Peptides against a protein of PDB entry 6GMG. Designs and how they scored, part 310

Target 1, 331 residues: chain A of PDB entry 6GMG
Amino acid sequence: DSDDRVTPPAEPLDRMPDPYRPSYGRAETVVNNYIRKWQQVYSHRDGRKQQMTEEQREWLSYGCVGVTWVNSGQYPTNRLAFASFDEDRFKNELKNGRPRSGETRAEFEGRVAKESFDEEKGFQRAREVASVMNRALENAHDESAYLDNLKKELANGNDALRNEDARSPFYSALRNTPSFKERNGGNHDPSRMKAVIYSKHFWSGQDRSSSADKRKYGDPDAFRPAPGTGLVDMSRDRNIPRSPTSPGEGFVNFDYGWFGAQTEADADKTVWTHGNHYHAPNGSLGAMHVYESKFRNWSEGYSDFDRGAYVITFIPKSWNTAPDKVKQGWP

## One batch from the design tools (peptide; made by RFdiffusion4, then SolubleMPNN)

Design b2_p24_7_s3 (from b2_p24_7, 10 letters changed)
Fold by OpenDDE base, seed 5:
Order: structure tokens, then C-alpha cells, then sequence
Structure b2_p24_7_s3 (fold): chain B 331 residues (1-331), chain A 24 residues (1-24)
């Protein structure tokens, strides 16, 4: 019950974390210990360690989304999302493939659609775009300069994003970032900001007006990236979980993983930070745990989800919540 | 929103357990 959520207590600024526990290629710890690590590694503002504030601890206490929330400085809006979908694979498998034994047509189509997404290519696209944005930000001291730089970069790369409307989330994302406008953040100076990435796992079959089969087994046509740009329209993502296929079955509505701005070129070596559930130390769910997973473990997701999106947002360069290198676990 | 965040509470209990079971 969400009513059991508790804000983790403050941790002394200089308290070192306890060792993380290995868990199937992940590093795992209790939320309070993550706060300790966060204060040592990620809390820095202008090079100075900060104690995690009560507000930040409260954000964190919400679980997987809380990890992204505390590190990005805002609740995920998911407006600037990327994915990769192999349309040819999808069409070919639908045409030439067959449902497995006991698999309905709807299950088959949902599965084929899920399998037609390439998480690695989706992540790569987001990283590519983030790099373009970072170049556009670097010497831009106002939004107009940023937008001009961005358009030039896109033109030079012959990127289809150059054709996006000025009102597109792609062009509006920076101005819609609260920390960009904050005096101690970007202060309306794009050169003080950097692009960062997080990922969301969610269910495609969220349309209540659609068939029950789509809600149970996925909507093959939902949340596909636009050709050329890789942009996913997330406007229809309402955090609706997969519908049960059997009595007593329940699915969760989403998962969030924080990547930030790691420079590791090998996707498989990148670290994704995420939480299990809201912090309920006195409830049935227990204390929140935080995981640091490699990309392979993150991108695998769960059966609860058939979509993954890689989302770009912005944070001030003065924040250390998205360092170039992330070490898995502790020490 | 807080409501969206609360809904996140359901995510990982099932997933982590499911993963643990799948790998066991």
C-alpha cells in the first residue's frame, strides 16, 4: 500500500557506504546505503559534496522512478524519447512466422513486436542525439543560440531531426527543464547544461478503447519510433500496467533506469541505476533497494513490459549526478 | 506527479522476484 511509504532518514555527509551485494551481475544495496554512496559520489554541486535533502530523500523513496527523479532533479516527463524498431523484421515475422503452441494470434503479434525493438540501437540513438545536443549547448549562452547550433549540427549530420517542428519535444526540451531556469542551475544559459539519459520500461497495450487482447498481450502498433528520427510519441503512456491474463496475476506499471552521461563506448559496460519499490521499511514490501545493473541486465526488463524508451533530459553541469564514469557497487 | 510515483511502487517487487525465480 502506497500509504506505507516512508522517507529514508538523513545520512551523515561523511558516512561511507557499506559494501554492495552482488546480485546476478548487479550490485544491490538498501536505499539508506545508496544515499551514503550518493553523498560521496553524486551529490557534488560545484565540486562540493552535499547532504541529500529531505526533498531528495522523499523523491528517492518512490522506488525506481525515485532514482531517476533525484538524479535528474525532476519527475520524469518522458517527452524526448527514443527507440529503435526493425519494421522489416516485424513484417517478415508476421508474414512468415507462426504462433507457438498454445499462443494466440494476439500473443504472437505482441511478442513479435516486442522482439522487433532493438534496445541497444535505441540507446545508441539517444546517445547520438545527446552528443549532438551537448555540442549545441557548449558555446550557446541563450536558447536561440542553442537552437541555431542544434539545427546546424543536425544539418551537418543530415539528421532527420532537423525537420522536426519548432514545438517538438526535441526543440522544447531544454526550455521546459526547471533546472535550466534556476539561478543556481542553468540560469537560462544553455552552456551550463548537459544532456543526460534515462530509460523507461512500460506496457504498449494501454489504450482502454482497444481490444482486451492488446491490453493483455501488447499493441504491436503502439509506441513505435518515427522513421529517421527515432522519436517515440510518449503522449499515450499513462502508466497503465499490462492487463492480467489469468486470475490473480498482476503487472507493474513501469520501471526507470538512470544512465546519466557516461562516456563508456561499450553499451554492455554502462551502468544503470534503478530501485525496486517504494521505501516501506515497516510495511509488507520492506525497505527499498537500489540496483546498479549493467546494460544487459537493465535492457532485459520484465514480462510486465514490452517497450523500452531512452529519454533525454538536461541537468546543470555543476551537478555530479551524471558523471562520465560510474563505478558499479561499493567499493 | 506523486500519483505516478506511487504507482511505481508495484514495479520491482514482482520483477525482482520474477527475475530471481527465472534465474533460480
Amino acid sequence: as target 1 above (331 residues)
Amino acid sequence: SAEDAERAALINAAGAEAEAKARA
Scores: peptide ipSAE 0.027, ipTM 0.643, DockQ to the pose 0.055; fails the geometry check
Fold by OpenDDE base, seed 3:
Structure b2_p24_7_s3 (fold): chain B 331 residues (1-331), chain A 24 residues (1-24)
Amino acid sequence: as target 1 above (331 residues)
Amino acid sequence: SAEDAERAALINAAGAEAEAKARA
């Protein structure tokens, strides 16, 4: 019950973390210990360590979304999302493949659609776009200059994003970022901001007007990236979980993983930070745990989800929540 | 399985509650 959620207590600024423990190829710790790490590594504003505020601790306590929330400075809006879908693979598998023994046609189609997404290519696309945005930000001192730079960069690369409407999430994302407008954030200066990435896992079969089979096994046509741009229309994502396929089965609504702005070129070596559930130390769920996973561990996801999106947002460069290098675990 | 163990532990707060807090 959400009523069991507790805000973790404040940790002294100088308190060092306890060692993380391995968990299925990930580094794992309790949320209180992550706060300690966060204060030592990620808390810096203008080069100065900060104690995690009560508000930030409250955000963090919400689980996987809380990790992205505290590090991005805002609740995820998921508007600027990217993915990669192999349409030829999908068509070929549907045509030439067959349902497994005991697998329904709807289950087969849902599975084939899920398997036709390429998580690595989706992530690569988001990184490519974030890089373009960062170049456009670097010397832009107003939004107009940023947008002009962005259009030029896209034109130079012959990128299909150049054809997006000025009101699209792609062009409006910066102006819609609260920290961009804050005096101690961007102060309306694009050059003070940087693009960052997080990922969301969710269920495709969220349309209540669709068939029960789509809600149970996935909607093969939902949340596909647009050709050329890789943009995913997230407007229909309402955090609706997968429908049970058997009595007593239940699925969770989403998972979020924080990447930030790591410069590691090898996707497999990138670190993704995420939480398991809301913090309920006195409840049945127990204390929230934070995981630092490699890309393979993150991108594998769970059976609860058949879609993954890589989302771009912005944070002030003065924040250290998205450093160039992230070390897994502690020390 | 490792996935089953982690999946069983993955219970996130309702998005609506978190969104309400973010807007307040």
Scores: peptide ipSAE 0.052, ipTM 0.768, DockQ to the pose 0.332
Fold by OpenDDE base, seed 4:
Structure b2_p24_7_s3 (fold): chain B 331 residues (1-331), chain A 24 residues (1-24)
Amino acid sequence: as target 1 above (331 residues)
Amino acid sequence: SAEDAERAALINAAGAEAEAKARA
């Protein structure tokens, strides 16, 4: 239970991390050692290293979401989410495919829907949009200028996002970012902010009014991206895990992976930082571990989840939590 | 499998609590 959660102790600012260990193609370390790395690499504000504050350590201690939380500076709202879904593949597989031996129709449909999502294209869409946003931010000194720039960029690219409502998460995301309004953050200056990306894995079958089969095997129609924009309506995501299919089976509610603002063009070379569970060094779960995974390892996800979304938020450019280059592990 | 090992290690139950705390 979350009652066993402990905030990791402070680490000396100058303490170097111990080497990470390989784990299934990713680099792994205990949370305390990640704090050491974070202080050396990601903690910089205006070029100066910072000790991770008690508040930040507390955020981090919540597990996978904690990694995104500490690096983005806010709890994930997941409002500006992107994915890619191959509707033709889905229809064709449903029409021409058959359930596997022992697979129910609902299980088959859920699986086909899951397989019809393209994680790489979803990630690419988010990166494309983040790039457009970053261009719109660069010389905008107020929100109005940012929005005007954004609309112009979208119009030039004939992007369907240009048709989004002014109140949509797409246009409101910046103004709703706390660090944008902070004096030591954006100070209401868009040009001081940059777009960053994280990913969430979650279960599609979260509607309690739906069939048990959808809760167990997925809802094929849920959390699909809108055509043209790639936007996913995340309003129905309530962090409800997959329903067990057998007695004693349990599923995790979500996973979060932090990408930030890496400039590596090859998706397969990008590094995703995520945690396993809340920090419970004296509990049954044990100490929290932090993983730095390549995109392949991240995008594979787990059977607990049948959806992946790539979410855009913003951080101040003065923060180094989203550097252009991320190195996997230590050293 | 690698997935099973990872899944066993990756239990993220604190999301609701974290969200509640973040909103407070």
Scores: peptide ipSAE 0.052, ipTM 0.766, DockQ to the pose 0.361; fails the geometry check
Fold by OpenDDE base, seed 1:
Structure b2_p24_7_s3 (fold): chain B 331 residues (1-331), chain A 24 residues (1-24)
Amino acid sequence: as target 1 above (331 residues)
Amino acid sequence: SAEDAERAALINAAGAEAEAKARA
């Protein structure tokens, strides 16, 4: 019950975290201990540590989305999302493959569609685009200069994103970022901002007017990236979970993972930070836990989800919520 | 709000899935 959510208490600024627990290639800790780590490592504004505010602690308390929320400075809008889908693989497997024993046709098609997404290539595309954006930001002191730089970079790379409409989330993302407009943030200066990445896992079969089979086993045609750009239309994502396939079965609505702006070239060595559920220390769910996972652990996801998107947003360069290097666990 | 309702339903199966994998 949402009524069981509690905001974690404040932690002293100089309190060091307790060691994280290693678990199946992840580092795990309770939310209060993550706040301690966050204050020591990620809280810096203009090089100075900050205590996590009550508002930030409240955001964090919402679980997996809370981790992305506190580090990005805004609730995820998911407008600038990327993925990679192998259409040839999908067609070939549908044509030449067969349902497994006991698998329905709809279940087979949903599974084949899920398996035709490449999480690593989707992540790589988002990193590529973020790099282009960062180059466009570097010496731009107004939005017009940023957009001009961005168009030049895209033209030089012969990138299909150059053909996007001016109203596209791709071009409007910076101006729609609250921290860009804040005096202590970007102050309307693009050169004070940097692109960052987070990921969302969700269910494809969200259309209530579709067949029950699509809601249970996935919609093979939903949330595919556009050819050439890799952009995913997220407008139909309404945080609707997978429908039960058997009595008593239940699925969760989404998962969020924070990457930020790590410079590690090997995707498998990147660290993703995420939470399990909203903080309910006195409720049935218990205290919220925070995980730091390697890419393999994050990208594997759960049976609750058949889509992964990699989303670009922006934060001020003065924030340390997206450092070049992230260390897993503590110490 | 719709956002509040969405936020209220924030649960993932990370712990349960990890336990299931350990038992397999």
Scores: peptide ipSAE 0.027, ipTM 0.632, DockQ to the pose 0.051

Design b2_p24_7_s4 (from b2_p24_7, 10 letters changed)
Fold by OpenDDE base, seed 2:
Structure b2_p24_7_s4 (fold): chain B 331 residues (1-331), chain A 24 residues (1-24)
Amino acid sequence: as target 1 above (331 residues)
Amino acid sequence: SAENAARAELINKAGAEAEAKAAA
């Protein structure tokens, strides 16, 4: 039961982490040890290490979303999400492909749709947009200047995002970021902020009014990126898990992975930080574990999910939760 | 499978509670 969630205790500021362990190609540790690493590596505000606050430890204790929450400074809103979908592949496979032995038509269509998403291209699109935003943020001391810079950058690149409405999540994302408005954060100065990226895995078949087959096997038409922009409408994502296909089967509602602002050009070398479940050291689930995965391991996801989105948000440049380089594990 | 083992570690995420906490 969710009632078993416990906030991890405070860790001394100077306590060094224990070594991480390999786990299925990723580095793994218990949440308390991640807090130690976080304090040594990611906690810095204006160059000074900080102890993870009780509030931050509470956020972290919620599992995978907690990792993104503590590092982004806000609960994920997922408004500015990107993906890549190969429409031609999808159409061709539906037309010329066949269900596998024992596979239903709905299962086939759901699988084909899932396979038509390109996680790497989706991630690259988000990185491209984040780079444009970061250039627009540079030397912009008010929102108007930021928006003007952003429009100019998009025009120069002939990017379809230039045609988005001014009220679009794309243009409103900065102003809707709490840390942008905070005195010790952005203080309403765009040049004090930087774009960061996290990823969400989730289920497409969330529409309760749809067929049971879509809920079990996916909705092939749901959560596709808009052509040209790559924007995904996340408004219908209600964190509803995949429906069971057999009695006793259960699926997880989502997974979150934190990337931040790594500058590693090779996607396969980027590190994604995520958690398993809420922290319940005295409960049946046990202690929360934190994983640091390479992109390959992250993007593979689980059968629980058939969608991946790469989301842009903002953090103050004074925070070190999104460094240029992330080292997997410890030491 | 490795996937199944990894999946087992990710079950029962407290997403709904997190949302409630964030909304408060």
Scores: peptide ipSAE 0.103, ipTM 0.810, DockQ to the pose 0.338; fails the geometry check
Fold by OpenDDE base, seed 4:
Structure b2_p24_7_s4 (fold): chain B 331 residues (1-331), chain A 24 residues (1-24)
Amino acid sequence: as target 1 above (331 residues)
Amino acid sequence: SAENAARAELINKAGAEAEAKAAA
């Protein structure tokens, strides 16, 4: 119950962060200290450091989604999502593999499906598409110009995304971004915007009309990327957690990781920022913590989730919430 | 395990409430 959620207090603009601590290969800090770092590093609008507003602090206080929310400027809609699934591997493993000792058929199929997703390739696809979008944005001063540029870029690359409907999340994503329309944001000028990436981990077995086994062990057929495009239909993601397999077992509904627009070519060196839970300093959960993980740590996920999607959205170039380089921890 | 420890820290994310707040 999120009734214990508290908005973190304001931090002085010039307050420097305390050192982060290592936590299982990632850098960790309490949310208040992340706010301090955020103000020093990520808060800049048009080159000027900003104090995190009460609204932004409130968004942040919601946990992992809050990190993506505050940095993207909007609640994640997850409409433009990418993944990579190895269909041949999946089929081969189902055919030639066997359930482990004590593993049910449904559990085996769910596991094999999970293992058939390639997080690195999914991330790479999202980065590729974001790069194409950024090229299309660069000199486009209206949406029409952006869309024309985008189509040309896709045609030149023989990318299957060129065949997407004009109303698809792919083409409508910019238009549907609030900060694009804001006077101090994009001001309806695509060239003032840039594509950014975040990731969502979630459970595949969310269909309440499906078997209990799918809800417990995953739906092998759910949330697969479309061939050629890599697009994942996220319309069925309703933030339903994995069903317990034993009494007293509980699973988390989702995890979000913020990547932004890092230019590091080596995926393994990229930094993903995420939170644990809503901020409840006076509750049983305690204070929210923020983690900065390398891709390996992020992409490993948890047993709570069997899907990972890499989502593209947009932010104004004037924001520094998605810098080219992210440093892990503090200092 | 590192996973178990990390998972324990990630319990009870306020997704539905966040969505409600965002929609308001």
Scores: peptide ipSAE 0.117, ipTM 0.816, DockQ to the pose 0.333; fails the geometry check
Fold by OpenDDE base, seed 5:
Structure b2_p24_7_s4 (fold): chain B 331 residues (1-331), chain A 24 residues (1-24)
Amino acid sequence: as target 1 above (331 residues)
Amino acid sequence: SAENAARAELINKAGAEAEAKAAA
């Protein structure tokens, strides 16, 4: 029951975390211990450690989304999302492939669509775009300068994003970031901001007007990236979970993973931080756990989801929630 | 708030699913 959610108590600023537990290639800990780590490693504002505020602890208590929320400083809007989809593979498999034994046509098509997404290429595209944005942010002291720099960078790279509308999420993302406008954040100075990345896993079959089969097995045409840009229209993502395929079956609405701004070139070595569920220490779900997963573990996802998006947002450079290097676990 | 209540339904199967996959 959602009413069982509890805000984790404050942790002393200088309290060191207990060791994380290894779990199938992941590092796992209880939320309170993550708060301790966060205060030691990620809490810094202008180089000074901060105690996680009650508001931040409340955000964190919401589970997987809470990790991204605390580290990004805002609830995920998911507007600037990227993915990679192999259209040729999809068409070829649909034409030449066959349903498995016991697999319906709809299930087959949904599976083929899911398998036609490349998580690594999607992540790489987001990193590429984030790098372009970071170059455009550098030495830009107003939004106009940032946008001008961004257009120039895109033109130099012959990137299809240069053709996006000025009102698109791509160009409007910075101005729509609360921390950009905050006096102690960006203070309307783009050069004080940096691009960061998180990921969302979700279900494609969310259209209530579509067939039951699409809701159960996926909508092969939904949430595909635009050719050339890699942009995914997330406007139809309403956090609707996969429909049950059998009685008693239930699926989760989404998962969120925080990457930030790691500079590790090898995608497989990047660390993704995520939570399991809202914090309910006195409820049936129990205490929230936080996981630090390698990309392989994160990108694998669950059967609950058939889409993965890599989303760009912005945080102040003065925040240490997105360091260049993330160490998995503790110590 | 109603908004917070809706957000409180944000649950995933990270731990349980990982264990299930590893056990298979």
Scores: peptide ipSAE 0.040, ipTM 0.647, DockQ to the pose 0.052; fails the geometry check
Fold by OpenDDE base, seed 1:
Structure b2_p24_7_s4 (fold): chain B 331 residues (1-331), chain A 24 residues (1-24)
Amino acid sequence: as target 1 above (331 residues)
Amino acid sequence: SAENAARAELINKAGAEAEAKAAA
């Protein structure tokens, strides 16, 4: 019940976190202890630690999306999303593969489509694009200069994104970022901003006008990246969960993981921060927990989801919510 | 709002699925 959500209390600025607990290859802690870590490590504005505000604590209390929300400074819009899909693998497996024992044709096709996405290549594409954007931002003092730099970088790399429309989320993402316009943020200066990455897991079979089989087992044709660019059209993502395949079965609508701007070149060593559910200490769900997972643990996802997208947004360089290095757990 | 309702339904199965995988 949405009425059970509670905003975590304020934590003293100088309170050190308790040790995280190892849990199946990830580090886990209660939300209040994450706030303590966040204040020590990620809260810095212009090099000064900040107490997490009531507004930020409220955002965080919403669970997995709350972790991305508090660190990015805005609710995820998911407009600039990337993925990688192996069309040849998909076609080959459909042609030469067979349903498993007890697997329906629709279930087989949905599974083959899910397995044809490469999470690592999708993440790599997002990192590549974020790097190009960061180079374009570095010496740009207005939006026009940023866009000119971006076009030059794309041309030099012969990147298909150079052919995107000026109204595309790719070119409009910076101007649509609230913190870019804030006086204490970017103050309309692109060189004060940096690109950051988060990930969303969701269900492909969200079209209510489609077959029941697509809603239960996935839509093999939905949310595929565009060839060459890797861009995913997220306009049809309405946070609709997978339909139950058996009585009493229920699925979750989405999951979010925060990466930020880590410089670790090995994807398997990157750390992803996410939450389990909204904070309900007095309800049936209990207190919210925060997890710091390696890429393998994050990218595996859940049976609730058959799509993973890697999304680019922007934060001010003065924020420390996206440091170059992220340490898993505490201490 | 519809957005707030979606936020309120945020539950992932990280712990339960991790336990299931470890038990298999």
Scores: peptide ipSAE 0.036, ipTM 0.633, DockQ to the pose 0.051

